# Ledger of designs, part 108: peptides against a protein of PDB entry 5VVV

Target 1, 276 residues: chain A of PDB entry 5VVV
Amino acid sequence: FLCGVVEGFYGRPWVMEQRKELFRRLQKWELNTYLYAPKDDYKHRMFWREMYSVEEAEQLMTLISAAREYEIEFIYAISPGLDITFSNPKEVSTLKRKLDQVSQFGCRSFALLFDDIDHNMCAADKEVFSSFAHAQVSITNEIYQYLGEPETFLFCPTEYCGTFCYPNVSQSPYLRTVGEKLLPGIEVLWTGPKVVSKEIPVESIEEVSKIIKRAPVIWDNIHANDYDQKRLFLGPYKGRSTELIPRLKGVLTNPNCEFEANYVAIHTLATWYKSN
Target 2, 276 residues: chain A of PDB entry 5VVV as posed
Amino acid sequence: FLCGVVEGFYGRPWVMEQRKELFRRLQKWELNTYLYAPKDDYKHRMFWREMYSVEEAEQLMTLISAAREYEIEFIYAISPGLDITFSNPKEVSTLKRKLDQVSQFGCRSFALLFDNIDHNMCAADKEVFSSFAHAQVSITNEIYQYLGEPETFLFCPTEYCGTFCYPNVSQSPYLRTVGEKLLPGIEVLWTGPKVVSKEIPVESIEEVSKIIKRAPVIWDNIHANDYDQKRLFLGPYKGRSTELIPRLKGVLTNPNCEFEANYVAIHTLATWYKSN

## One batch from the design tools (peptide; made by RFdiffusion4, then SolubleMPNN)

Design b2_p18_3_s3 (from b2_p18_3, 9 letters changed)
Fold by OpenDDE base, seed 5:
Structure b2_p18_3_s3 (fold): chain B 276 residues (1-276), chain A 18 residues (1-18)
Amino acid sequence: as target 1 above (276 residues)
Amino acid sequence: KFEEAREKYKKIAREDYE
């Protein structure tokens, strides 16, 4: 069971010292996972093709080493979906080289994210792939296999919540393709019925699990404030029955942008996780 | 594209929370 934090918000990323402090807290609270997915880190999303510089490499190596020190699984995410051409072998090779570099930093767990992108393929991709889901699954499977089938590999669908599913969760051709064709060792991220789900009913998890043919990992935006930084979400982790735990592969909270605001959010997630 | 996606997300997220 993956339990911890995803740094997955829009806005100023956390600094390395904050991330190290996070790892210390995660260990103390017996949480086990950190997903690196800061949307405003340029080489994660906007400039995903760009290799890390020597200086950036040293920083990431140090961060990954710190995660290992605190027995936190460091998952490196990349979000190429804004402008990747799936059918272009050069794009695939560029993605491979980028992940190879991160692997050399000591990273062993990875995520490929297709959140917050248009649900349209370019003309070249339409000639090769039957659907957007087929294109995403193809590259995801290829990357997963290329990396030697790492023990932890995550996929974030474009339809990552109930309200994004067309026509709905149980009948989504996109999610059906993901479920049927995504290799079984790849985990699927999900935010619940909504992008920000106040409640995540058990039935909603059963529904999505059926179509994707696996238990999802919750990307939980309950404490996310990147959409309204005038608000701080200081309340406890709630609206999630402990009955979800045996039905999930994990929960990663995407909390407030302000690192210092997240004590209650993360601590109460840990309490929730241990209560089952 | 990045900015447009961000603003779309923020709008949806605000509406989801209210």
Scores: peptide ipSAE 0.752, ipTM 0.971, DockQ to the pose 0.928
Fold by OpenDDE base, seed 2:
Structure b2_p18_3_s3 (fold): chain B 276 residues (1-276), chain A 18 residues (1-18)
Amino acid sequence: as target 1 above (276 residues)
Amino acid sequence: KFEEAREKYKKIAREDYE
């Protein structure tokens, strides 16, 4: 069971010292996972093709080593979906080389994210793939296999919550394709009924699990505040029955952008997790 | 594209929370 934090917000990423402090807290609270997915990290999303510099590499290596020191699984995410051409072998190769570099930093767990992108494929991709889901699954499977089928590999669908599913969760052709074609060793991220879900009902998890043919990992935006910088979410992790735990592969909370605001959010997640 | 996606997300997220 993956339980911890995803740094997955829009806005200024946490600094390395904050991330190290996070790892310390995660260990203390018996959480086990950190997903590196800061949207404003340029080489994560906007400039995903760009290799890390020597200086950036040193920082990431140090960060990954720190995660290992605190027995926190460091999952490196990349979000190529803004402008990748799935059918272009050069793009696939570029993605492979980027992840190879990160592997050299000591990273062993990875995520490929297709959240917050246009659902439309370019003309070239339409000639090769029957749907957007097929294109995403194809590259995801290829990357997963290329990396030697790492123990932890996450996929974030474009339809990552109920309200993004067309026509709905259970009937989504996109999610059906993901469920049927995504290799079984790849985990699927899910955010619940909404982008910000006040509640995640058990039935909603059963519904999505059925179509994706696996228990999801929750990307939980309950404490996310990147959409409203005037708000801080200081309340406890709530609206998630502990009955979800046996039905999930994990929960990663995407908390407030302000690192210092997240004590209650993360601590209460830990309490929730240990209360099953 | 990034900025547009971000603003779309923010709009939806605000609406979801309210």
Scores: peptide ipSAE 0.752, ipTM 0.972, DockQ to the pose 0.951
Fold by OpenDDE base, seed 3:
Structure b2_p18_3_s3 (fold): chain B 276 residues (1-276), chain A 18 residues (1-18)
Amino acid sequence: as target 1 above (276 residues)
Amino acid sequence: KFEEAREKYKKIAREDYE
């Protein structure tokens, strides 16, 4: 069971010292996972093709080493979906080289994220792939296999919540394709019925699990504030029955942008997890 | 594209929270 934090918000990423402090807290609270997915980190999303510099490499190596020191699984995410051409072998090779570099930093767990992108494929991709889901699954499977089938590999669908599913969760052709064609060793991220789910009913998890043919990992936006910087979400982790735990592969909270605001969010997640 | 996607997300997320 993956339980911890995803740094998955829009806004200024946490600094390395904050991330190291996070690992200390995660260990102390018996959480086990950190997903590196800061949307405003240029080489994660906007410039996903760009290799890390020597200085950036040193920072990431140090960070990954720190995660290992605290027994936190460091998952490196990349979000190529804004401008990747799925059918272009050069794009695939570029993605491979980028993840090779991160592998050299000592990273062993990875994620491909296709959140917050348009559903449209370019003309070249339409000639090769039957659907957007087919394109995403193809590259995801290829990368997963290329990396030697890492023990932890995550996929974030474009339809990552109930309200994004057309016509609905159980009938989504996109999610059906993901469920049927995504390799079984790849985990699927999900935010619940909504982008920000006040509640995640057990029935909603059973519904999505059926179509994706696996238990999801919750990307939980309950404490996310990147959409409203006037607010800080200081309340407890709630609206999730502990009955979800046996039905999930994990829960990663995407908390407030302000690192210092997240004590309650993360601590109460830990309490929730241990209360099962 | 990035900024547009961000603003779309923010709008939806705000609506979801209310």
Scores: peptide ipSAE 0.749, ipTM 0.971, DockQ to the pose 0.953
Fold by OpenDDE base, seed 1:
Structure b2_p18_3_s3 (fold): chain B 276 residues (1-276), chain A 18 residues (1-18)
Amino acid sequence: as target 1 above (276 residues)
Amino acid sequence: KFEEAREKYKKIAREDYE
């Protein structure tokens, strides 16, 4: 069971010292996972093709080493979906080289994210792939196998919540393709019925699990505040029955942008997790 | 594209929370 934090918000990323402090807290609270997915980190999303500099490499190596020291699984995410051409072998090779570099930093767990992108393929991809889901699954499976089938590999679908599914969760051709064609060792991220789900009913998890043919990992936006700079979400982790725990592969909370605001959010997630 | 996607996300997220 993956339980911890995803740094997955829009806005200023946390600094390395904050991330190290997070690892200390996660260990103390018996949580086990950190997903590196800051939207405004240029080499994560907008400039995903660009290799890390020597200085950036040193920082990431130090961060990954710190995660290992605190027994926190460090998952490196990349979001190529804004402008990747799935059918272009050069693009696939570029993605492989980027993840090879991160592997050299000591990273062993990875994620490919296709959240917050247009549902349209370019003309070249339409000639090769039957659907957008087929294109995403193809590259994800290839990367997963290329990396030697790491123990933890995550996929974030473009339809990552109930309201994004067409026509709905149980009938989505996109999610059906993901469920049928995504290799079984790859985990699927999900935010619940909505992008920000006040509640995640057990029935809603059973519904999505059936179509994706696996238990999802929750990317939980309950404490996310990147969409409203006037608010801090300081309340407890709630609206999730502990009956969800045996039906999930994990929960990663995407909390407030302000690192110092997240004590209650993360601590109460830990209490929730340990209560079952 | 990045900025447009960000603003779309923010709009939906605000509406979901209210």
Scores: peptide ipSAE 0.754, ipTM 0.972, DockQ to the pose 0.938

Design b2_p18_3_s4 (from b2_p18_3, 7 letters changed)
Fold by OpenDDE base, seed 5:
Order: sequence, then structure tokens, then C-alpha cells
Structure b2_p18_3_s4 (fold): chain B 276 residues (1-276), chain A 18 residues (1-18)
Amino acid sequence: as target 1 above (276 residues)
Amino acid sequence: SYEKAKEEYKKIAREDAE
């Protein structure tokens, strides 16, 4: 069970010292996972093709080493979906090279994120793939296999919540393709019925699990404030029955952008997790 | 674009958080 934090918000990413402090807290609270997915980290999303510099490499190596020191699984995410051409072998090779570099930093867990992108494929991809889901699954499977089938590999679908599913969760051709074609060792991220789900009913998890043919990992935006930084979400982790725990592969909270505001959010997640 | 996707996310997230 993956339980911890995803740094997945828009806005200024946390600094390395904050991330290290996070690892200390995660360990202390018996959480086990950090997903590196800061939207405004340029080489994560906008410039996903660009290799890390020597200086950036040193920082990431240090960060990954720190995660290991605190027994936190460091999952490196990349979000190529804004402008990748799935059918272009050069794009695939570029993605492979980027992840090879991160592997050299000591990273062993990875995620491919296709959240917050246009549902339309380019003309070249339409000639090769039957659907957007087929394109995403193809590259994800290829990367997963290329990396030697790492123990933890995550996929974030474009339809990552109930409200994004067409026509709905249980009948989504996109999610059906993901469920049927995504290799079984790859985990699927999900935010619940909504992008920000005040509640995640058990039935909603059963529904999505059926179509994706696996228990999802919750990317939980309950404490996310990147959409309105005038608000801080300081309340406890709530609206999630502990009955979800045996039906999930994990929960990763995407909390407030303000690192210092997240004590209650993360601590109460830990309490929730340990209460099962 | 990045900005369009970001703003769309923010809009939906704000609505969900109401």
C-alpha cells in the first residue's frame, strides 16, 4: 500500500530542504511514499525533453538518496502529454533517455502522467493509434518494459476522475482501453469522483476498479489549494472511509502549496491509514 | 497549452471545492 504525498500542485515547487523535511515526517508517521510531480518544475512537464544539468542531477541524486535514507519510496513522475507525438520514435527515445538519466540518479520507481491535457491526438498519432488511450498505453507499456518492469510504476489517465469520464466511469472507452491494455504491473492514479473529491465513496472505487481491472492509487486533492492560493486547507483528512484501504493500492495526498500548512493534512492521513 | 490546461484545472477544482 502506497501512502504518502504527491508533490503534484501548480505553483512554486518545494525546495530540496522542504522535501527532505517531508521525508523525515513521512518516516516518523509511518508513511512510505513520495511522488515527485511538481507541475511547474520545467523539466517535469513543459520541458520534459530536456535532460537535467549537472547541478540539477546532483540535487536530484541527493534528494533520492535522502528518500532512501528515510525509507521513503521516491517515485519520479514525468508529464510528456502536452506536446508528445506518441507515434514518433524520436519522442519515445527522448522519453527513454530522460528516464535513463533519472535511473542513474538511483531512482527505481516511475510515473507517466497524462493529466490536464487535450483529449485530441495529432494527425500523425491518429494514423497509428485507434484512440488516445491506445497511444498512451502503448508508450506507457513500452517505457515500463524498457525500464525493466520496476516494482512501482504509475500511470495517470487523462480521465483521472469520475467527472472526466465519457460517458461515465463504467462505460468509458478510454478507461476500458486502459484496463484491458495497460500492463497489469502498472498502477493507475485516480482522484475520485471529482478533481477535488470531498468524499470518495467505496462504490465509486469499486466502479473504477472494475473497468481499469485493478485497485487504483488515489491522488487525493482534498487539501490542494493551487487552484485558489487565497485558501488554506488546514482540516483533517476526511470523507474517506477506512473501508477504502483494502480496495486501494495507495493514497497520495496532494496538499497545500505552502509546505508549512500541511502538518494536519499529512498527519491525519497517516492516522487514517494506520486505523485500518 | 500549459496555461490553458492549468486554467481549466483550476476552474474545475474551484467548482469541486465549493
Scores: peptide ipSAE 0.724, ipTM 0.966, DockQ to the pose 0.918; fails the geometry check
Fold by OpenDDE base, seed 3:
Order: structure tokens, then C-alpha cells, then sequence
Structure b2_p18_3_s4 (fold): chain B 276 residues (1-276), chain A 18 residues (1-18)
């Protein structure tokens, strides 16, 4: 069971010292996972093709080593979906080289994210793939296999919540393709019925699990404030029955952008997790 | 674009959080 934090917000990424402090807190609270997915890290999303510099490499190596020191699984995410051409072998090779670099930093867990992108393929991709889901699954499977089938590999679908599913969760051709074609060792991220889900009913998890043919990992935006930084979400982790725990592969909270505001959010998640 | 997707996300997320 993956339980911890995803740094998955828009806005200023946390500094390395904050991330190290996070790892200390995660260990103390018996959580086990950190997903590196800061959207404003340019080499994560906008410039995903660009290799890390020597200085950036040193920072990431140090960060990954710190995660290991605190027994926190460091998952490196990349979001190539803004402008990748799925059918172009050069694009696939570029993605492979980027992830090879991160592997050299000591990273062993990875994620491919296709959240917050246009649901359209370019003309070249339409000639090769039957659908957008087929294109995403193809590259994800290829990367997963190329990396030697890491123990932890995550996929974030473009339809990552109930409200994004067309026509709905249970009948989504996109999610059906993901469920049928995504290799079984790859986990699927999900935010619940909504982008920000006040509640995640058990029935909603059963529904999505059926179509994706696996228990999802919750990317939980309950404490996210990147959409309105005038607000801080200081309340407890709630609206999630502990009955979800045996039906999930994990829960990663995407909390407030302000690092120091997240004590309650993360601590109460830990309490929730340990209550089962 | 990145900015367009960001603003769309923010809009939806604000609505969901109300």
C-alpha cells in the first residue's frame, strides 16, 4: 500500500530542504511514499525532453538518497503529454534517455502522467493508434518494459476522475482501453469522482476498479490549494472511509503549496491509514 | 498549452471545492 505525499501542484516547487523535512515527517508518521510531480518543474512537464544539468543531477541524487535514508519510496514522475508525438520513435527514445538519467540518480520507481492535456492526437499519431488511450498505453507499456518492469510504476490517465470520463466511468472507452491494454504491473492514479473530491465513496472505487481492472492509487486533492492560494486547507483528511484501504493500491495526498501548512493534512492521512 | 491547461484545471478545481 503506497501512502504518502505527491508534490503534484501548480506553483513554486518545494525546496530540497523542505522535501528532506517531508521525508523525516513521512517516516515518523509511518508513511512510505513520495511522488515527485511538481508541475512547475520545467523538466518534468513543459521541457520534459531536456536532460538535467550537472547541478540539477546532484540535487536529485541527493534528494533520492535522502528518501532512501528515511525509507521513503521516491517515485519520479514525468509528464510528456503536452507535446509528445507518440508515434515518433525519436520522442520515445528521448523519453527513455531522460528516464535513464533519472535511473542513474538511483531512482527505481517511476510515473508517466497524462493529466491536464488536450484529448487530441496529431495526424501522425492518428495514423498509428486507434485512440488516444491506445497511444498512451503503448508508450507507457514500452517505457515500463524498457526500465525492466520496476516494482512501482504509475500511470495517470487523462480521464483521472469521474467527471472527466465520457460518457461516464463505467462506460468510458478511454478507461476501458487503459484497463485492457495497460500492463497489469502498472498502477493507475485516480482523484475520485472529481478533481477535488470532498468524498470518495467505496462504490465509486469499485466502479473505476472494475473498468481499469486493478485497484487505483488515489491522487488526493482534498488539501490542494494551487487553484486558490488565498485558501489554506487545514482540516483533517476526511470523506474517505477506511473501507477504501483494502480496495486501493495507495493514497498520495497532494497538499497545500505552502509546505508548513501541511502538518494536519499529512498527519491525519497517516492516522486514517493506520486505523485499518 | 501549459498555461491553458493550468487555468482550466484551476477553474474545475475551484468549482469542485465549493
Amino acid sequence: as target 1 above (276 residues)
Amino acid sequence: SYEKAKEEYKKIAREDAE
Scores: peptide ipSAE 0.744, ipTM 0.970, DockQ to the pose 0.921
Fold by OpenDDE base, seed 2:
Structure b2_p18_3_s4 (fold): chain B 276 residues (1-276), chain A 18 residues (1-18)
Amino acid sequence: as target 1 above (276 residues)
Amino acid sequence: SYEKAKEEYKKIAREDAE
């Protein structure tokens, strides 16, 4: 069971010292996972093709080493979906080289994210793939296999919550393709009924699990505030029955952008997790 | 684009959080 934090917000990424402090807190509270997915980190999303510099590499190596020190699984995410051409072998090779570099930093867990992108493929991809889901699954499977089928590999669908599913969760051709064709060793991220879900009913998890043919990892935006800088979410982790725990592969909270505001959010997630 | 997707996300997220 993956339980911890995803740094997955829009806005200023946390600094390395904050991330190290996070790892310390995660360990103390018996949480085990950090997903590196800061949307405003240029080489994560907008410039995903760009290799890390020597200086950036040193920082990431140090960060990954710190995660290991605190027994936190460091999952490196990349979001190529804004402008990748799935059918272009050079693009696939570029993605492979980027992840090779990160592997050299000591990273062993990875994620491919296709959240917050247009649902349209370019003309070249339309000639090769039957659908957007087919294109995403193809590259995800290829990368997963290329990396030697790491123990933890996550996929974030474009339809990552109920309101994004067309026509709905249970009948989504996109999610059906993901469920049927994504290799079984790849985990699927899910955010619940909405982008910000006040509640995640058990029935909603059963519904999505059926179509994706696996228990999801929750990317939980309950404490996310990147959409409203005037608000801080300081309340407890709630609206999630502990009955969800046996039905999930994990829960990663995407909390407030302000690192210092997340004590209650993360601590109460830990309490929730341990209460089962 | 990145900015368009970001703003769309923020809009939806704000609505969901109300």
Scores: peptide ipSAE 0.752, ipTM 0.971, DockQ to the pose 0.921
Fold by OpenDDE base, seed 1:
Structure b2_p18_3_s4 (fold): chain B 276 residues (1-276), chain A 18 residues (1-18)
Amino acid sequence: as target 1 above (276 residues)
Amino acid sequence: SYEKAKEEYKKIAREDAE
């Protein structure tokens, strides 16, 4: 069971010292996972093709080593979906080289994210793939196999919540393709019925699990505040029955942008997890 | 674009949080 934090917000990324402090807290609270997915990190999303510099490499190596020291699984995410051409072998090779570099930093767990992108393929991809889901699954499976089938590999669908599913969760052709064609060793991220889900009913998890043919990992936006800079979410982790735990592969909270505001959010997630 | 997708996300997320 993956339980911890995803740094998955829009806004200023956390600094390396904050991330190291996070690992210490996660260990103390018996949590086990950190997902690196800061949307405003240029080489994560907008400039995903660009290799890390020597200086950036040293920082990431140090960060990954710190995660290992605190027995936290470090998952590196990349979001190529804004402008990747799936059918172009050069694009696939570029993605492989980027992940090879991160592997050399000591990273062993990875995520490929297709959240917050246009649902339309370019003309070249339409000639090769039957649907957007087929294109995404194809590259994800290829990358997963290329990396030697790492123990932890995550996929974030474009339809990552109930309200994004067309026509709905149980009948989504996109999610059906993901469920049927995505290799079984790849986990699927999900935010619940909504982008920000006040509640995640057990029945909603059973519904999505059926179509994706696996238990999801929750990307939980309950404490996310990147959408409103005037608000801080300081309340406890709530609206999730502990009956969800045996029905999930994990929960990663995407909390407030302000690192110092997240004590209650993360601590109460830990209490929730240990209550099972 | 990145900015368009970001603003769309923020709009939906704000509505969900109300």
Scores: peptide ipSAE 0.757, ipTM 0.972, DockQ to the pose 0.929

Design b2_p18_4_s1 (from b2_p18_4, 10 letters changed)
Fold by OpenDDE base, seed 3:
Structure b2_p18_4_s1 (fold): chain B 276 residues (1-276), chain A 18 residues (1-18)
Amino acid sequence: as target 1 above (276 residues)
Amino acid sequence: SKYEKAKEEYFKIAREDL
């Protein structure tokens, strides 16, 4: 069971010292996972093709080493979906080389994210792939296999919550393709019925699990505040029955952008996880 | 940009979910 934090918000990424402090807290609270997915990291999303510099490499190596020191699984995410051409072998090779570099930093767990992108494929991709889901699954499977089928590999669908599913969760052709074609060793991220789910009913997890043919990992936006800079979510982790735990592969909270505001969010997630 | 457009759409939806 993956339990911890995703740094998955828009806005200023946490500094390396904050991330190290996070790892100390995660270990202390018996949480086990950190997903590196800061949307404003240029080489994560906007410039995903760009290799890390020597200086950036040193920082990431140090961060990954710190995660290992605190027994936290460091998952490196990349979000190529804004402008990747799925059918272009040069794009696939560029993605491979980027992940090879991160592997050289000592990273062993990875995520490929297709959240917050347009559903439209370019003309070249339409000639090769039957749907957007087929294109995403193809590259995800290829990357997963290229990396030697790492123990932890996550996929974030473009339809990552109930409200994004057309016509609905159980009938989504996109999620059906993901469930049928995504290799079984790849985990699927999900935010619940909504982008910001006040509640995640057990029935909603049973529904999505059926179509994706696996238990999801919750990307939990309950404490996310990137969408409203005037709000801080200081309340406890709630609206998730502990009955979800045996039905999930994990829960990763995407908390407030302000690192110091997240004590209650992360601590109460840990309490929730241990209460089952 | 595609990035900014996607961010603003996410922000809109997330605010509506509250």
Scores: peptide ipSAE 0.730, ipTM 0.971, DockQ to the pose 0.976
Fold by OpenDDE base, seed 1:
Order: sequence, then structure tokens, then C-alpha cells
Structure b2_p18_4_s1 (fold): chain B 276 residues (1-276), chain A 18 residues (1-18)
Amino acid sequence: as target 1 above (276 residues)
Amino acid sequence: SKYEKAKEEYFKIAREDL
């Protein structure tokens, strides 16, 4: 069971010292996972093709080593979906080289994210792939196999919540393709019925699990404030029954942008997890 | 940009989910 934090918000990323402090807190609270997915890291999303510099490489190696020291699984995410051409072998090779570089930093766990992108494929991809889901699954499976089938590999669908599914969760052709074609060793991220789910009912997890043919990992936006940084979400982790735990592969909370505001959010997630 | 458009769409939806 993956339990911890995803740094998955828009806005100023956390500094390396904050991330190291997070690892100390995660270990102390018996949590085990950190997903590196900051939207405003230029080499994560907007400039995903760009290799890390020598200085950036040293920082990431130090961060990954710190995660290992605190027994926290460091998952590196990349979001190529804004402008990747899935059918272009050069684009696939560029993605492989980027993940090879991160593997050399000592990273062993990875995520490929297709959240917050246009649903329309380019003309070249439409000639090769039957649907957007087929294109995404094809590259995800290829990358997963290329990396030697790492123990932890995550996929974030474009339809990552109930309100994004057309016509609905149980009948989505996109999620059906993901469930049927995505290799079984790849985990699927999900935010619940909504982008910001006040509640995640057990029945909603049973519904999505059936179509994706696996238990999801929850990307939980309950404490996210990137959409309104004038608000801080300081309340406890709530609206999730402990009956969800045996029905999930994990829970990663995407909390407030302000690192110092997240004590209650993360501590109460840990209490919730240990209560099962 | 594509990035900014997607960000603003996410922000709109997330605010509506409150």
C-alpha cells in the first residue's frame, strides 16, 4: 500500500530542504511514499524533453538519497502530454533518455502523467492510433518495459475523476481501453468522483476498479489550494472510510502549496491509514 | 499557452468542486 504525499500542485515547488523535512515526517508517521510531480518544474511538464543540468542532477541525486535514508519510496513523475507526438519514434526515444538520466540518479520508481491536457490527438497520431487512450497506453507500456518493469510504475489518465469520464465512469471507452490494454503491473491514479472530492464513497472505488481492472492509487486533492492560494485547508483528512484501504493500492495526498500548512493534513492521513 | 489554458481550466473546475 502506497501512502504519503504527491507534490502535484501548480505554483512554486517546494525547496530541497522542505522535501527532506517531509521525508523525516513521513518516516516518523510510518508513511512510505513521495511522488515528485510539481507542475511548475519546467523539466517535468512544459520542457519535459530537456535533460537535467549537472547542478540539477546533483540536487536530484541528493534528494533521492535522502528519501532512501528515511525509507521513503521516491517516485519520479513526468508529464509529456502537452505536446508529445505519440507516433513519433524520436519523441519516444527522448522520453526514454530523460528517464534513463533519472534512473542514473538512483531513482527506481516512475510515473507517466496525462492529466490536464487536450483530449485531441494531432493528425499524425490519428493515423496510427485508434484513440487517445490507445496512444497513451502504447507509450506507457513501452516505457514500463524499457525500464525493466520497475516495482512501482504509475499512470495518470486524462479522465482521472468521475466528472471527466464520458459518458460516465462505467461506460467510458477511454477507461475501458486503459483497463484492457495497460500492463497489469502499472498502477492507475484517481482523484475520486471529482477533481476535489469532498467524499470518496466505497461504491465509486468499486465502479472505477471494475473498468480499469485494478485497485487505483488515490491522488487526493482534499487539501490542495493551488486553485485558490488565499485559502488554506487546515482541517483533518476526512470523507474517506477506512473501508477504502483494502480496496486501494494507495493514497497520496496533494496538499497546500505552503509546506508549513500541511502538518494536520499529513498527520491525519497517517492516523487514518494506521486505523485499519 | 497550452500549459496556461490547462491550468486555468483545472482551477475553474477545482473551485466549482468546493
Scores: peptide ipSAE 0.748, ipTM 0.973, DockQ to the pose 0.970
Fold by OpenDDE base, seed 5:
Structure b2_p18_4_s1 (fold): chain B 276 residues (1-276), chain A 18 residues (1-18)
Amino acid sequence: as target 1 above (276 residues)
Amino acid sequence: SKYEKAKEEYFKIAREDL
């Protein structure tokens, strides 16, 4: 069971010292996972093709080593979906080279994120793939296999919540393709019925699990405030029955941008997790 | 940019989910 934090918000990423402090807290609270997915880290999303510099490499190596020291699984995410051409072998090779570099930093767990992108493929991809889901699954499977089938590999679908599913969760051709064609060893991220789910009912997890043919990992936006930094979400982790735990592969909270605001959010997630 | 548009769309939806 993956339980911890995703740094998945828009806005200024956490600094390395904050991330190291996070790892210490995660270990102390018996949480086990950190997903590196800061939207405004340039080489994660906007410049996903760009290799890390020597200086950036040293920082990431140090961060990954710190995660290991605290027995936290460091998952490196990349978000190529806004401008990748899936059918272009050069793009696939570029993605491979980027993840090879991160592997050299000592990273062993990875995620491909296709959140917050349009469903429309370019003309070249339409000639090769029958749907957007087929294109995403193809590259994800190829990358997963290329990396030697790492024990932890995550996929974030474009339809990552109930409200994004067309026509709905159980009938989504996109999620059906993901469920049928995504390799079984790849985990699927999900935010619940909504992008910000006040509640995540058990039946909603059963529904999505059926179509994707696996238990999801929750990307939980309950404490996310990137969309309105005038608000701080200081309340406890709630609206999730502990009955979800045996029905999930994990829960990763995407908390407030303000690192110092997240004590209650993360601590109460830990209490929730240990209460099952 | 497409990056900013995607962010703003997410922000809009997330605010509507409150």
Scores: peptide ipSAE 0.735, ipTM 0.971, DockQ to the pose 0.935
Fold by OpenDDE base, seed 2:
Structure b2_p18_4_s1 (fold): chain B 276 residues (1-276), chain A 18 residues (1-18)
Amino acid sequence: as target 1 above (276 residues)
Amino acid sequence: SKYEKAKEEYFKIAREDL
């Protein structure tokens, strides 16, 4: 069971010292996972093709080593979906080289994220792939196999919550393709009924699990505040039955952008997890 | 940009979900 934090918000990423402090807190609270997915990290999303500099490499190596020191699984995410051409073998090769570099930093767990992108493929991809889901699954499977089928590999769908599913969760051709064609060793991220889900009912997890043919990892936006700079979510982790735990592969909270605001959010997630 | 459009759409939806 993956339980911890995804740094997955828009806005200023946390500094390395904050991330190291996070790992210390996660270990102390018996949480086990950190997903590196800061949307405003240029080499994660907007410039995903760009290799890390020597200085950036040193920082990432140090961060990954710190995660290992605190027995936290460091998952490196990349979000190529804004401008990747899935049918172009050079793009696939570029993605492979980028993940090879991160593997050399000592990273062993990875994620491909297709959240917050247009549902339309370019003309070249439409000639090769039957759907957007087929294109995403193809590259994800290829990368997963290329990396030697790492123990932890995550996929974030474009339809990552109930309100994004067309026509709905149970009937989504996109999620059906993901469920049927994504290799079984790849985990699927899910956010619940909404982008910000006040509640995640058991029935909603059973519904999505059926179509994706696996238990999801929750990307939980309950404490996310990137969308409203005037709000801080200081309340406890709630609106999730503990009956979800045996039906999930994990829960990763995407908390407030302000690192210092997240004590209650993360601590109460840990309490929730240990209460099962 | 595609990035900014996607961000603003996410922000809009997230605010509406509250």
Scores: peptide ipSAE 0.748, ipTM 0.973, DockQ to the pose 0.972

